# Peptides against a protein of PDB entry 4Z5W, part 94

Target 1, 305 residues: chain A of PDB entry 4Z5W
Amino acid sequence: IPDVFLELNKLWYFSAQSNLFNGEMPRSLSNSRSISLLSLRNNTLSGQIYLNCSAMTNLTSLDLASNSFSGSIPSNLPNCLRLKTINFAKIKFIAQIPESFKNFQSLTSLSFSNSSIQNISSALEILQHCQNLKTLVLTLNFQKEELPSVPSLQFKNLKVLIIASCQLRGTVPQWLSNSPSLQLLDLSWNQLSGTIPPWLGSLNSLFYLDLSNNTFIGEIPHSLTSLQSLVSKENAVEEPSPDFPFFKKKNTNAGGLQYNQPSSFPPMIDLSYNSLNGSIWPEFGDLRQLHVLNLKNNNLSGNIP

## One batch from the design tools (peptide; made by RFdiffusion4, then SolubleMPNN)

Design b2_p17_2_s1 (from b2_p17_2, 7 letters changed)
Fold by OpenDDE base, seed 5:
Structure b2_p17_2_s1 (fold): chain B 305 residues (1-305), chain A 17 residues (1-17)
Amino acid sequence: as target 1 above (305 residues)
Amino acid sequence: SPPGFLVSYDENPVLTP
């Protein structure tokens, strides 16, 4: 990428994704006063990620996913006072979340999908201080760690939480009950155990629940038949979606089905590939907005209502 | 096979022409 961005004093949006760009980010780009949205996803960019936050006063969105960047996660990103969305998926950091992210008040959407992030306890303890955080994607990190169940953890404004395919141990954490605005939860492809907690049915905005491919036991909580978002069409306030798409992948190496925003997901309950027992509640018939109910490969019995 | 899980990256970005 040429070092000409000082001359481009009106450049608001720079998208150069899915190209063959190599080398480091040019210094003039890292000092751009005009750029609001920067996407360099799916390139071969290398070196350390550095942004001069004192210069980049208009930066609101950063997508650097699927690049060959190395080194530390930039600890100065919280100084980019307008930065809302960060996609650092598929960058091999081999790091913990920086402590400075406790001060990241502008942050609304963060992804580290498959970024070799370590220490889930520290990550969640730090990120809970991001009061405006609505979307958090941490899939394919924290391999074989324990999902912390610390009741003091609070993600008050969290709407989308995805922590799939981490081989995480533990139970569905009680601190999720402190996220009443949660719309999408994916904890699939872990080693989570215990029962599915009844308080999940109190998450009135929850329209997409994926707990598939875990080790859950016991009955399906009857409270899931009363999920308000699945009973009635609430006028979902059109909230600004993250500036990065989601992909539903069958495995780590497969191409995914693209979803441009969380609202594009079908209303779903997926509890498949567990060890759940008991009957299917006939009150699932009350979930008139539900598109997908997946209960396959469990120990369920009785009549299908 | 179990159903899929969610990520924020594509493995095979189709260059739409």
Scores: peptide ipSAE 0.501, ipTM 0.835, DockQ to the pose 0.665
Fold by OpenDDE base, seed 1:
Structure b2_p17_2_s1 (fold): chain B 305 residues (1-305), chain A 17 residues (1-17)
Amino acid sequence: as target 1 above (305 residues)
Amino acid sequence: SPPGFLVSYDENPVLTP
C-alpha cells in the first residue's frame, strides 16, 4: 500500500479488503486524522501493527483480520478514544491480551479468532473492565486451558460471546449469569464438563446457544424450554452489529457460511455431541421461534415428544 | 462430524484479481 494517506486528509472510509497487498501498513495511514473505518482484511500485510492513536482521533473501526502481521498486540489501542470495533482474527500474535485493555472504554466489539492468544484467565479479567463490550470472539485460542469460573467476572453488556474450538476444560461459568443481555453463546468444540446449568434458561435474550461437541453430562435443564426469546418474538432487540461478519465453519477446509449480523443467525439450541442423558422435554414445543434443535449424538432416551 | 463453530474470518477469501 503506497504511503499517500497524508494527501487524503478527507478520507473517512478506507476498505482495501480481499486484495493482494503486501508489506507493512504505510506510516501515513497509521497517522491519519480523518479515517474512521479502516479495513485491510484478507491481504498479506506484514510487520508489526502500529497505530498512532494521538493522530487517529476519528478511528472507530479497525479490521486487519487474515493478514501476516506479527509481534505483540498494540498496547496503545485503548488510547484510540473512539475505537469501537477491532477484528484481529487470524493474525498470529502468540501473546496475551495487553493489561492496557482494562482502560478500553470505547471498545464494543472485539475478535481475536484464531490469533494464537494465550491465558484466557488474564484475557477475561482484563476484558471485563471494558464497560461497553457487547461482542467478544475468542474462537481457536487458549488451547487446552481452563475456562475460568471465577464468580467475580462481570460482562454486564455482553450480547455475543464466542469461545469455540479452544479445547477448554472446566464447566459453563457461573459468571455468565451476570450477562442478562446475552443473545448468542457459542462454547462449542471444547472439553467443557459437568451439567448444563439451569440459570442458562434465565437469559431471556438468548436465541442462539451452541454447546455442541463438549463433554456435558446429566439431563437437559428444563429451564431451556422457557427461553423467552424463543417463546415470543417481542424481545428481538436489533442492536448495532459489529462492523465484521461472522462465519459458521462447518469443515476445516471449507469456507464458512457468512452472517453479517448476529440477528441473521437462525434461533438455535445445539447440544449435540455431548454425553447428555434423560428425555427430550415435550415443552421444547413451546419454543415457537426455534429454528434448529440439535440433540444428535448424546445418551438421550425415552420417547421423542 | 460435529456441527461447525463460529469465527470472524473467512478461511478461503475470494480474492478479487
Scores: peptide ipSAE 0.534, ipTM 0.839, DockQ to the pose 0.857
Fold by OpenDDE base, seed 3:
Structure b2_p17_2_s1 (fold): chain B 305 residues (1-305), chain A 17 residues (1-17)
Amino acid sequence: as target 1 above (305 residues)
Amino acid sequence: SPPGFLVSYDENPVLTP
């Protein structure tokens, strides 16, 4: 990418995703005063990520996903006072979340999917201080760590939580009950155990639940048959979505199904590939908005209602 | 095969119709 952005004093949006750009980010781009949205995803850019937050006063969205960047996560990003959306997926950091992210009050959407992030306990303890955080994607990190169950963790404004394919141990954490606005939960492809907690059915905005491919035992909580968002067509207020799309992948290398918005997901309960027992509740028939009920590969018995 | 999981990256996405 040429170092010409100093002359582009009116540049608001720069989108150069899915090209063959290599080398480092131009210094003039890292100092742009005009740029609001920057997307360089799916390139071969390298070096350290450096942004001059004191110069980049209009930066609101940053997508650097699927690049060859190296080093630590930039600890100065909280100084970008208008920065709302960050996509750092598929960047090999081999790092913890910086302590400075406790002060990241502008942050609304964050993804580190497949970014070699370590220490889930520290990551969640830091990110709970981001009062405006609505979307958090941490898939393919924290390999074989324990999902913290500390009741003091609070994500009050969280709408989308995705922590899949981490081989995480532990149980469904009770601190999620402190997130009454939660709409989408994906904890699939872990080693989570115990029973599915009944309080999940009290999350009135929850329309997409994926607990598939874990080690859950016991009965399906009857409270899941009363999920209000799946009973009634309450107008899911289309709140501002993240500026990055989601992809449903069967593996790390397969092409994923693209979803541009969380509202584009089919209403779903996926409990497949566990060790759940007991019956299928007839009251799943009350979930008039449910598109997908996946209970396959469990120890369920009795009649199908 | 196990169901898929969600990420925020794809180099060769399949567009849902």
Scores: peptide ipSAE 0.539, ipTM 0.906, DockQ to the pose 0.405
Fold by OpenDDE base, seed 4:
Structure b2_p17_2_s1 (fold): chain B 305 residues (1-305), chain A 17 residues (1-17)
Amino acid sequence: as target 1 above (305 residues)
Amino acid sequence: SPPGFLVSYDENPVLTP
């Protein structure tokens, strides 16, 4: 990418995603006063990520995902006072979340999916201080760590939580009950154990629940048959989606389904590939908005209602 | 096989022309 962004003093949106750009991010780009949205996703960019937050006063969205960047997570990003959305997926940091992110008040959406992030306890302890954080994607990190169950963790405004495929141990953490606005939860492909907690059915905005491919035992909580977002349409508060798309990674090399917005996810309960027992509740028939109920590969018995 | 999980990156970015 040429170092010409000083001349582009009116450039508000720069999308150069899915190209063959290599080398470092241009210094003029890292100092752009005009850019609000920057996407360089799916390139071969390298070097250290550096942004001059004192210059980049209009930066609201940053997508650097699927690049060959190295080094530490930029600890100065909280100084980008308008920066809301960060996608650092598939950047191999081999790092912890910077302590400075406690002060990241502008942050609304963060992804570190498959970024070799370590120490989930520290990450969640830091990120809980981000009062405006609505979307958090931490899939394919924290390999074989324990999912913190510390009841003091509070994500008051969290709407989307995705921590899939981490081989995480532990149980469904009770601190999630402190997130009453939660709309999407994906904890699939972990080693989570215990029972599915009944309080999940109290999350009135929860329309997408993926607990698949864990080691959950016991009965399906009857409270899941009363998820209000799946009973009626009235509670679908369309909030601003993150500026980055989601993809459903399939085990087959077949292209994942792209979801440009969280609202484009089908209303779903996926409890498949666990060790759940007991019956399928007939009251799942009350979930008139439910598109996908996946209970396969469990120890369920009785009649199909 | 278990269903897939959610990520914020494309594994097979089809360069849409």
Scores: peptide ipSAE 0.478, ipTM 0.835, DockQ to the pose 0.682

Design b2_p17_2_s2 (from b2_p17_2, 8 letters changed)
Fold by OpenDDE base, seed 5:
Order: structure tokens, then sequence, then C-alpha cells
Structure b2_p17_2_s2 (fold): chain B 305 residues (1-305), chain A 17 residues (1-17)
């Protein structure tokens, strides 16, 4: 990429994803005063990620996913006072989230999906201080760690939480009950155990629940039949979606089906591939907005209502 | 096989190096 961005003093959006760009990010780009949206996804860019936040005062969205960047996660990103969305998916950091992210008040959407992030406890302890954080994607990290259940963890404004395919141990964490605005939860493809907690049914905005391919036992909580978002069409306040899409992958190596926003997901309860027992509650018939109910590969019994 | 899980990257982009 040429070092000419100082001359482009009106450049608002630079989108150069899915090209063959290599080398380092140009210094003039890292110092651009005009750029609001920067996407360099799906390239072969390398070196250390560096942004001059004192210069980049208009930066609101950063997508550097699927590049060959190395080194540390840039600790100065919280100084980019308007930066809301970060996609660092598929960048091999082999690092912890920097402590400075406690001060990242502008942050609304963050993805480190498949970025070799370590220490889930530290990550969640740091990110809970991001008061405006609504979307958090941490899939394919923290391999075989324990999902912390510390009740003091609080993500007040969290709407989308995706921590799938980490082989995480533990239970469904009680601190999620402190996220009453949660709309989408994906904890699939882990080693989570215990019972599915009844308080999940109190998350009135939850329309997409994926707990599939875990080791959950016991009965399906009856409270799931009363999820308000699935009973009635609430006027979903169209909140601004993250500037990066989601992909539903069938396995670690497969391409995914693209979803441009969380609202594009079908209303779903997926509890498949667990060790759940008991009956299917007839009151699932009250969930008039539900599109997908997947209960396959469990130990359920009785009649299908 | 179990159903899929969610990520924020495309494994098979339109243009790959």
Amino acid sequence: as target 1 above (305 residues)
Amino acid sequence: SPPGFLVSYDENPVLTA
C-alpha cells in the first residue's frame, strides 16, 4: 500500500479488503486525520499493528482481520477516542488482552475470533470495564481453559456474546444474568457441564441461544418456554450492528454462512448434542416467534407434544 | 455432525493469496 494518505485529507472510508497487499501498513495511513472507516481484511499485511491515535481522531471502525500481523495487541487503541468497532479475527497474537483496554470507553464491538488469545479470566476482567461494549466475539481462543464464573463480572450493555469452540470447561456462568439486554448467546462446541440454569429464561431480549455440543445434563429449564423475545414481536430497537459480519461455521476448517447483522439470525434455541433428559415441554408451543428448535442427540424421553 | 458455531471471519474469502 503506498504512503500517500497525508494527501488524501478528505478520505473518510478506505476499504481494501480481499486483495494481495503485503508489507507493513503505511505510516501516512496510521496518521490519517480524515479516515473514519478502515478495512484491510483478508490481505497479507505484516509487522506490528500501530495507529497514531492522537492523529487518527476520526477513526470509528477498524477491520484488520485475516492478516499476517505479529507482535502485541496495540495497547494505545483506547486513546482512539471515537473507535467503536474492532475486528482482529484470525490474527495470531499469542497474547493476553492489554490492561489498557479497561479504559476503552468508545468500544462497542470487539472480535478476536481465532486470534490465539490467552487467559479468558483476564480478558473478561478487563473487558467488563468497557461500559459501551455490546458485541464480543472470542470464538476459537482460550483452548481448554475454564470459563470463569465470578459473580462480580458485569457486562451491563452486552447484546451479543460468542465464545464458541474453545473447549472451555465450567458451567454457564452466573455473571451473564447481569446482562439483561443479551440478544444472542453462543457457547457451543465447548466442554461446559452441569445443568442449564433457569435464569436464562429471564433474559427477555434473548432470541438466539446456542448451547449445542457441550456436556450439559438434567432437564431443559421450563423457563426457556417463557423467553419474551420468542413469545411476542417486540419492536426490536434497531441498534447499530457491528461493522463486521458473522459467519456460521460447521467445523473449524469449513467456510461459513454469512450474516451481516445479528438481527439476520433466525430466532433459535439449539440444545443439541448434550446429555439432557426429561420431556419436551408442551409450552414450547407458546414461542410463536421461534424458527429453530434443535434438541437432537440428547437423552430426552416421553411424547413429542 | 453437531451444528455450527459463530465467527467473525471468512475462511474462504473471494480472493485468497
Scores: peptide ipSAE 0.518, ipTM 0.831, DockQ to the pose 0.752
Fold by OpenDDE base, seed 4:
Structure b2_p17_2_s2 (fold): chain B 305 residues (1-305), chain A 17 residues (1-17)
Amino acid sequence: as target 1 above (305 residues)
Amino acid sequence: SPPGFLVSYDENPVLTA
């Protein structure tokens, strides 16, 4: 990428996704006063990620995912006072979330999916201070760590939480009950155990629940048959989607289906590939908005309603 | 096989939904 962005004083949106760009991010780009949306996703860019936040006063969205960047997560990003969306997926950092992210008040959407992030406890302790954080994607990190259940953790404005395929141990954490606006939860492909907690059914905005491929036991909580977002359409608060798309991978090695926004997800309950027992509740028939109910590969018995 | 999981990056994307 040429170092000419100082001359482009009216450039608001720069999208150069899915090209063959290599080398470092141009210094003039890292100092652009005009750019609001920057996407360089799916290239071969390298070096350290550096942004001059004092210069980049209009930066609102940053997508650097699927590049060959190295080094630390830029600790100065909270100084980019308008920066809302960050996608750092598939960048091999081998790092913890910077402590400075406690002050990241502009942050609304963050992804570190498959970025070799370590220490989930520290990550969640830091990120809970991001008062405007609505979307958090941490899939394919924290390998074999324990999902913290610290009751003091609070993500009050969280709408989308995805922490899949981490081989995480532990249980569904009680602190998620402090996120009443949660719309999408994916904790699939972990080693989570215990019972599915009944309080999940109290999350009135939850329309997409994926707990598949864990080690959950016991009965399906009857409270899941009363998920208000799946009973009626009335409370579907469409919030601003993150500027990065989501992808549902079929497996660890396959390409995914692209979803441009969370609202593109079908209303779903996926509890498949667990050790759940008991019956399928007839009251699942009350979930008139439900598109996908996946209960396969469990120990369920009785009649199918 | 178990169903898929969500990420924010494309790895040989198959379809747009």
Scores: peptide ipSAE 0.528, ipTM 0.823, DockQ to the pose 0.436
Fold by OpenDDE base, seed 3:
Structure b2_p17_2_s2 (fold): chain B 305 residues (1-305), chain A 17 residues (1-17)
Amino acid sequence: as target 1 above (305 residues)
Amino acid sequence: SPPGFLVSYDENPVLTA
């Protein structure tokens, strides 16, 4: 990419996704006062990520996903006072979340999908201080770590939580009950165990639940038949989505199905590929908004209602 | 095969209809 952005003093939006750009990010771009939205996703850009937050006073969205950047996560990003959305997916950091992210009050949406992030306990302890955080995607990190169950963790404004394919151990964490606005939960493709907790059915905004491909045991909580968002249409408020899309992938290399917004997901309960037992509750018939009920590959018995 | 999981990246996405 040429170093010409100093002359582009009115440039508000720069999108150069899915090209063949290589080398480092231009210094004039890292110092742009005018840019609000920057997307360089799916290129071959390299070097250290550096942004001059004191100059980039209009920066609101940053997508650098699927690039060859290296080094540490930029600890100065909280100084970008208008920065709301960050997509750092598929950047190989091999790092922990910086402590400075405790002060990241502008942050609303964060993804580190497949970014070699380490220490999930530290990551969640830091990110709980981001009071405006609504979307958190941490898929393909924290390999074989334990999902912390510390009740003091609080994500009060969290709407979308995705921590899939981490081989995480532990149980469904009780601190999620402190997130009453949660709409989408994906904890699939882990090694989570124990029973599915009944309090999940009290999350009145939860319309997409994926607990598939874990080691859950016991009965399906009857409270899941009372999920209000799946009983009635009244609560489907289209809230501000992140500026980055989601993709449903079967593996790291396969093409995924693209979803531009969380509202584009079909209302779903996926509990497949576990060790759940007991019956299918007839009251799943009350979930009139449910599009997908996936209970395959369990130990369920009795009649299909 | 197990169902898919969610990420925020794809180099060759399939658009949902």
Scores: peptide ipSAE 0.536, ipTM 0.900, DockQ to the pose 0.402
Fold by OpenDDE base, seed 1:
Structure b2_p17_2_s2 (fold): chain B 305 residues (1-305), chain A 17 residues (1-17)
Amino acid sequence: as target 1 above (305 residues)
Amino acid sequence: SPPGFLVSYDENPVLTA
């Protein structure tokens, strides 16, 4: 990418995604005072990510996903006082979340999916201080770590939490009950154990639940048959709209299905590929908004209602 | 195979819903 952005003093939106750009991000771009939305995802850009936050006063959205950047996560990003959305997916950082992110009050949507992030305990302890954080994607990180169950963790405004395919150990953490606005939870493809907690059915905005491919035991909590968002349409909850799309990856080698908005997800309960026992509750019939109920490959018994 | 999981990056080929 040429170093010409000093001349583009009115540039508000720059999208150069899905091209063949290589080399480093231009210094003039890293110092742009005008740019609000920057997307360079799906290129071959390299070098250290550096943004001059004192210059980039209008930056609101940053998508650098699927590039060949190296080095550390930029610790100065919280100084970009208007920065709301960050997509750093598929960048190999091999790092922990910077402590400076405790001060990242503008942050609303963050993805580090498949970014070689380490220390989930530190990451969640830091990110809980981001009071405006609504969307958090941490899929394909923290390999074989333990999902912290510290009750003091609080994500008050969290609407979308995705921590899939980390081989995480532990249980469904009770601190998620402190996120009453949670709409989408994906903890699939981990090594989570114990029972599915009944308080999960108290999350009245939860319309998409994926706990598939874990080691959960016991019965399906009856409280899941009372998920209010799946009973009635009347809960018009404000949609989380990160400036980056989601992809449902069916396998490691195939392309994903793209979802531009969280509302594009079918209302779903997926508990498949666990060790759940007992019966299927007839009261799942009360979930009139439910599109997908996946209970396959468990130890369930009795009649199908 | 187990169902898929969610990410925030595209891999080719990508299908749009």
Scores: peptide ipSAE 0.556, ipTM 0.838, DockQ to the pose 0.439

Design b2_p17_2_s3 (from b2_p17_2, 9 letters changed)
Fold by OpenDDE base, seed 5:
Structure b2_p17_2_s3 (fold): chain B 305 residues (1-305), chain A 17 residues (1-17)
Amino acid sequence: as target 1 above (305 residues)
Amino acid sequence: EPPGFLVSYDENPVLTA
């Protein structure tokens, strides 16, 4: 990428995604006063990620996903006072979340999907201080760690939480009950155990629940038949989506479905591939907005209602 | 096979020529 961005004093949006750009980010780009949205995903960019936050006063969205960047996560990003969305997916940091992210009050959406992030306890302890954080994607990190269940963890404004395919141990954490605005939860493809907690049915905005491919036992909580967002359509809070899309990754390298916003997901309960027992509640018939109910490959019995 | 899980990247991005 050429070092010409100083002359482009009116450049608001720069998208150069899905190209073959290599080398480092040009210094003039890292000092741009005009750029609001920067997307360089799906390239071969390398070196250290550096942004001059004192210069980049208009930066609101940063997508650097699927690049060959190395070194540390930039600890100065919280100084970019308007920066809301960060996608660092598939950048191999081999690092912990910086302590400075406790001060990242502008942050609304963060993804580190498959970025070799370590120490889930530290990550969640830091990120809970991001009071405006609505979307958090941490899939394919923290391999074989324990999902912390510390009740003091608080993500008050969290709407989308995705921590899939980490081989995480533990139970569904009670601190999620402190996130009453949660709309989408994906904890699939872990080693989570115990029972599915009844308080999960009290999350009135929850329309997409994926707990598939874990080791959950016991009955399906009857409270899931009372998920308000799946009973009535009226409670769909339209909120600004993150500036990065979601993809449903299958176990095969086949192209996944792309979802440009969380609201484009079908209303779903997926509890498949667990060790759940008991009956299917007839009251699942009350979930008039539900598109997908997946209960396959469990130990369920009785009649199908 | 178990259903897929969610990520924020395309595994097989279509590169624009």
Scores: peptide ipSAE 0.505, ipTM 0.842, DockQ to the pose 0.817
Fold by OpenDDE base, seed 3:
Structure b2_p17_2_s3 (fold): chain B 305 residues (1-305), chain A 17 residues (1-17)
Amino acid sequence: as target 1 above (305 residues)
Amino acid sequence: EPPGFLVSYDENPVLTA
């Protein structure tokens, strides 16, 4: 990419995703005063990520996903006072979340999908201080760590939480009960154990639940038949989506089905590939908005209602 | 196979010819 952005003093949006750009980000781009939305996703850009936040006063969205960047996560990003959305998916940091992210009050959407992030306990302890955080994607990190269950963790405004394919140990964390606005939860492809907690059915905005491919035991909580968002249409809160899309991947190497917004997901309960027992509750018939109920590959018994 | 999981990136690298 040429170093010409100093002359582009009115440039508001720069989108150059899915090209063959290599080398480092131009210094003039990292110092742009005008740019609000920057997407360089799916290129071969390299070097360390550096943004001059004191110059980049209009930066609101940053998508650098699927590039060959190296080094640490830029600790100065909280100084970009208007920065709301960050997609750092598929960047190999081999790092922890910076402590400076405790002060990241502008942050609304964050993804580190497959970014070699370490220490989930520290990551969640830091990110809980981001009061405006609505979307958090941490899939393919924290390999074989324990999902913290510390009740003091609070994500009050969280709408979308995705922590899949981490081989995480532990149970469904009780601190999620402090997120009453949660709409989408994906904890699939982990080593989570214990029972599915009944309080999940109290999350009135939860329309997409994926607990598939874990080691859950016991009965399906009857409270899941009372998920208000799946009983009635009235609670579909159209909230601002993140500027980055989601992809449902069948495996680590396959292309995913693209979803541009969380609202584009079909209403779903997926509890497949666990060790759940007992019966299927007839009251799942009350979930009139439910599109997908996946209970396959469990130890369920009795009649199908 | 188990159902898929969610990420924020596509695997379609622009094939560098």
Scores: peptide ipSAE 0.570, ipTM 0.844, DockQ to the pose 0.708
Fold by OpenDDE base, seed 1:
Structure b2_p17_2_s3 (fold): chain B 305 residues (1-305), chain A 17 residues (1-17)
Amino acid sequence: as target 1 above (305 residues)
Amino acid sequence: EPPGFLVSYDENPVLTA
């Protein structure tokens, strides 16, 4: 990318995604005072990510996903006082989340999916201080770590939590009960064990639950038949979506199905590929808004209601 | 096959030629 952004003093939106750009980000781009939305996703950009937050005072959205950037996560990003959305998916950092992110009050949406992030305990301890954080995507990180169950963790405004395919051990963390606005939870493709906790059914906004491909045991909590968002349409709070899309990957090699916003997901309960036993509750019939109920590959018995 | 999981990137992005 040429170093010509100094002349583009009115450039508010720059999208150069899905090209063949290589090399480093131009210094003039990293110092742009005008840019609000920057997307360089799906390129071959390299080098250290550096943004001059003192200059980039209008930066609200940053998508650098699927590039060849190296080095550390930029610890100065919290100084970008208007920065709301960050997509750093598929950037190999091999790092922990910087402690400075405790101060990232502008942050609303963060993705590090498949970014070689380490230390989930530290990551969650840091990110809980981001009071405006609504969307958190941490899929394909923290390989074989333990999902912390520390009850002191609190994500008050969290709406979307995706921590899939980490081979995480532990149980469904009780601290999620402190996230009453949670709409989408994906903890699939882990090594999570224990029972599915009944307090999940108290998350009145939860319309998409994926706990598939874990090691959960016991019965399906009857409280899941009372998920208010799946009983009635009235509670579909359309909130501002993150500026990056989601993709449902069916396998490692296939392109994902694109979803532009969380509200575009079909209402779903996926508990498949576990060791759940007992019956299917007939009260699942009360979930009038449910599009997908996936209970396959469990130890369930009795009659299908 | 087990069901899919969510990410924020496309594995097979369509590049502009």
Scores: peptide ipSAE 0.581, ipTM 0.850, DockQ to the pose 0.890
Fold by OpenDDE base, seed 4:
Structure b2_p17_2_s3 (fold): chain B 305 residues (1-305), chain A 17 residues (1-17)
Amino acid sequence: as target 1 above (305 residues)
Amino acid sequence: EPPGFLVSYDENPVLTA
């Protein structure tokens, strides 16, 4: 990428996704005063990620996913006072989340999906201080760590939580009950155990629940048949979606479904590939907004209602 | 096969040339 962004003093949006750009990010780009949205996803960019937050006063969205960047997570990002959305997916940091992110008040959406992030306890302890954090994607990190169950963890404004495929141990953490605005939860492809907690059915905005491919036991909580978002079309206030898309990764290299907005997810309960027992509740018939109910590969018995 | 899980990146980016 040429180092010409100083001359582009009116450049508000720069999208150069899915190209063959290599080398480092241009210094003039890292100092751009005009740029609001920067996306360089799916390139071969390398070196350290550095942004001059004192210069980049208009930066609101940053997507650097699927690049060959190295080194630490930029600890100065909280100084980018308008920065809301960060996608650092598939960047191999081999790092912990910086302590400075406790002060990241502008942050609304964060993804480190498959970024070799370590120490989930520290990550969640830091990120809980981000009062405006609504979307958090931490899939394919924290390999074989324990999902912290510390009741003091509080994500008051969290709407989307995705921590899939980490081989995480532990149980469904009770601190999630402190997130009453949660709309989407994906904890699939872990080693989570115990029972599915009944308080999940109290999350009135929860329309997408993926607990698939874990080691959950016991009965399906009857409270899941009363999830209000799946009973009625309450006008879920379309809050601003993250500026980065989601993809459903399948084990087969078949192209994942792209979801541009969380609202584009089908209303779903996926409890498949667990060790759940008991019956299918007939009251699942009350979930008139439910598009996908996946209970396959469990120990369920009785009649199909 | 277990269902897929959510990520914020494409595994098979169609590099439209």
Scores: peptide ipSAE 0.530, ipTM 0.836, DockQ to the pose 0.794

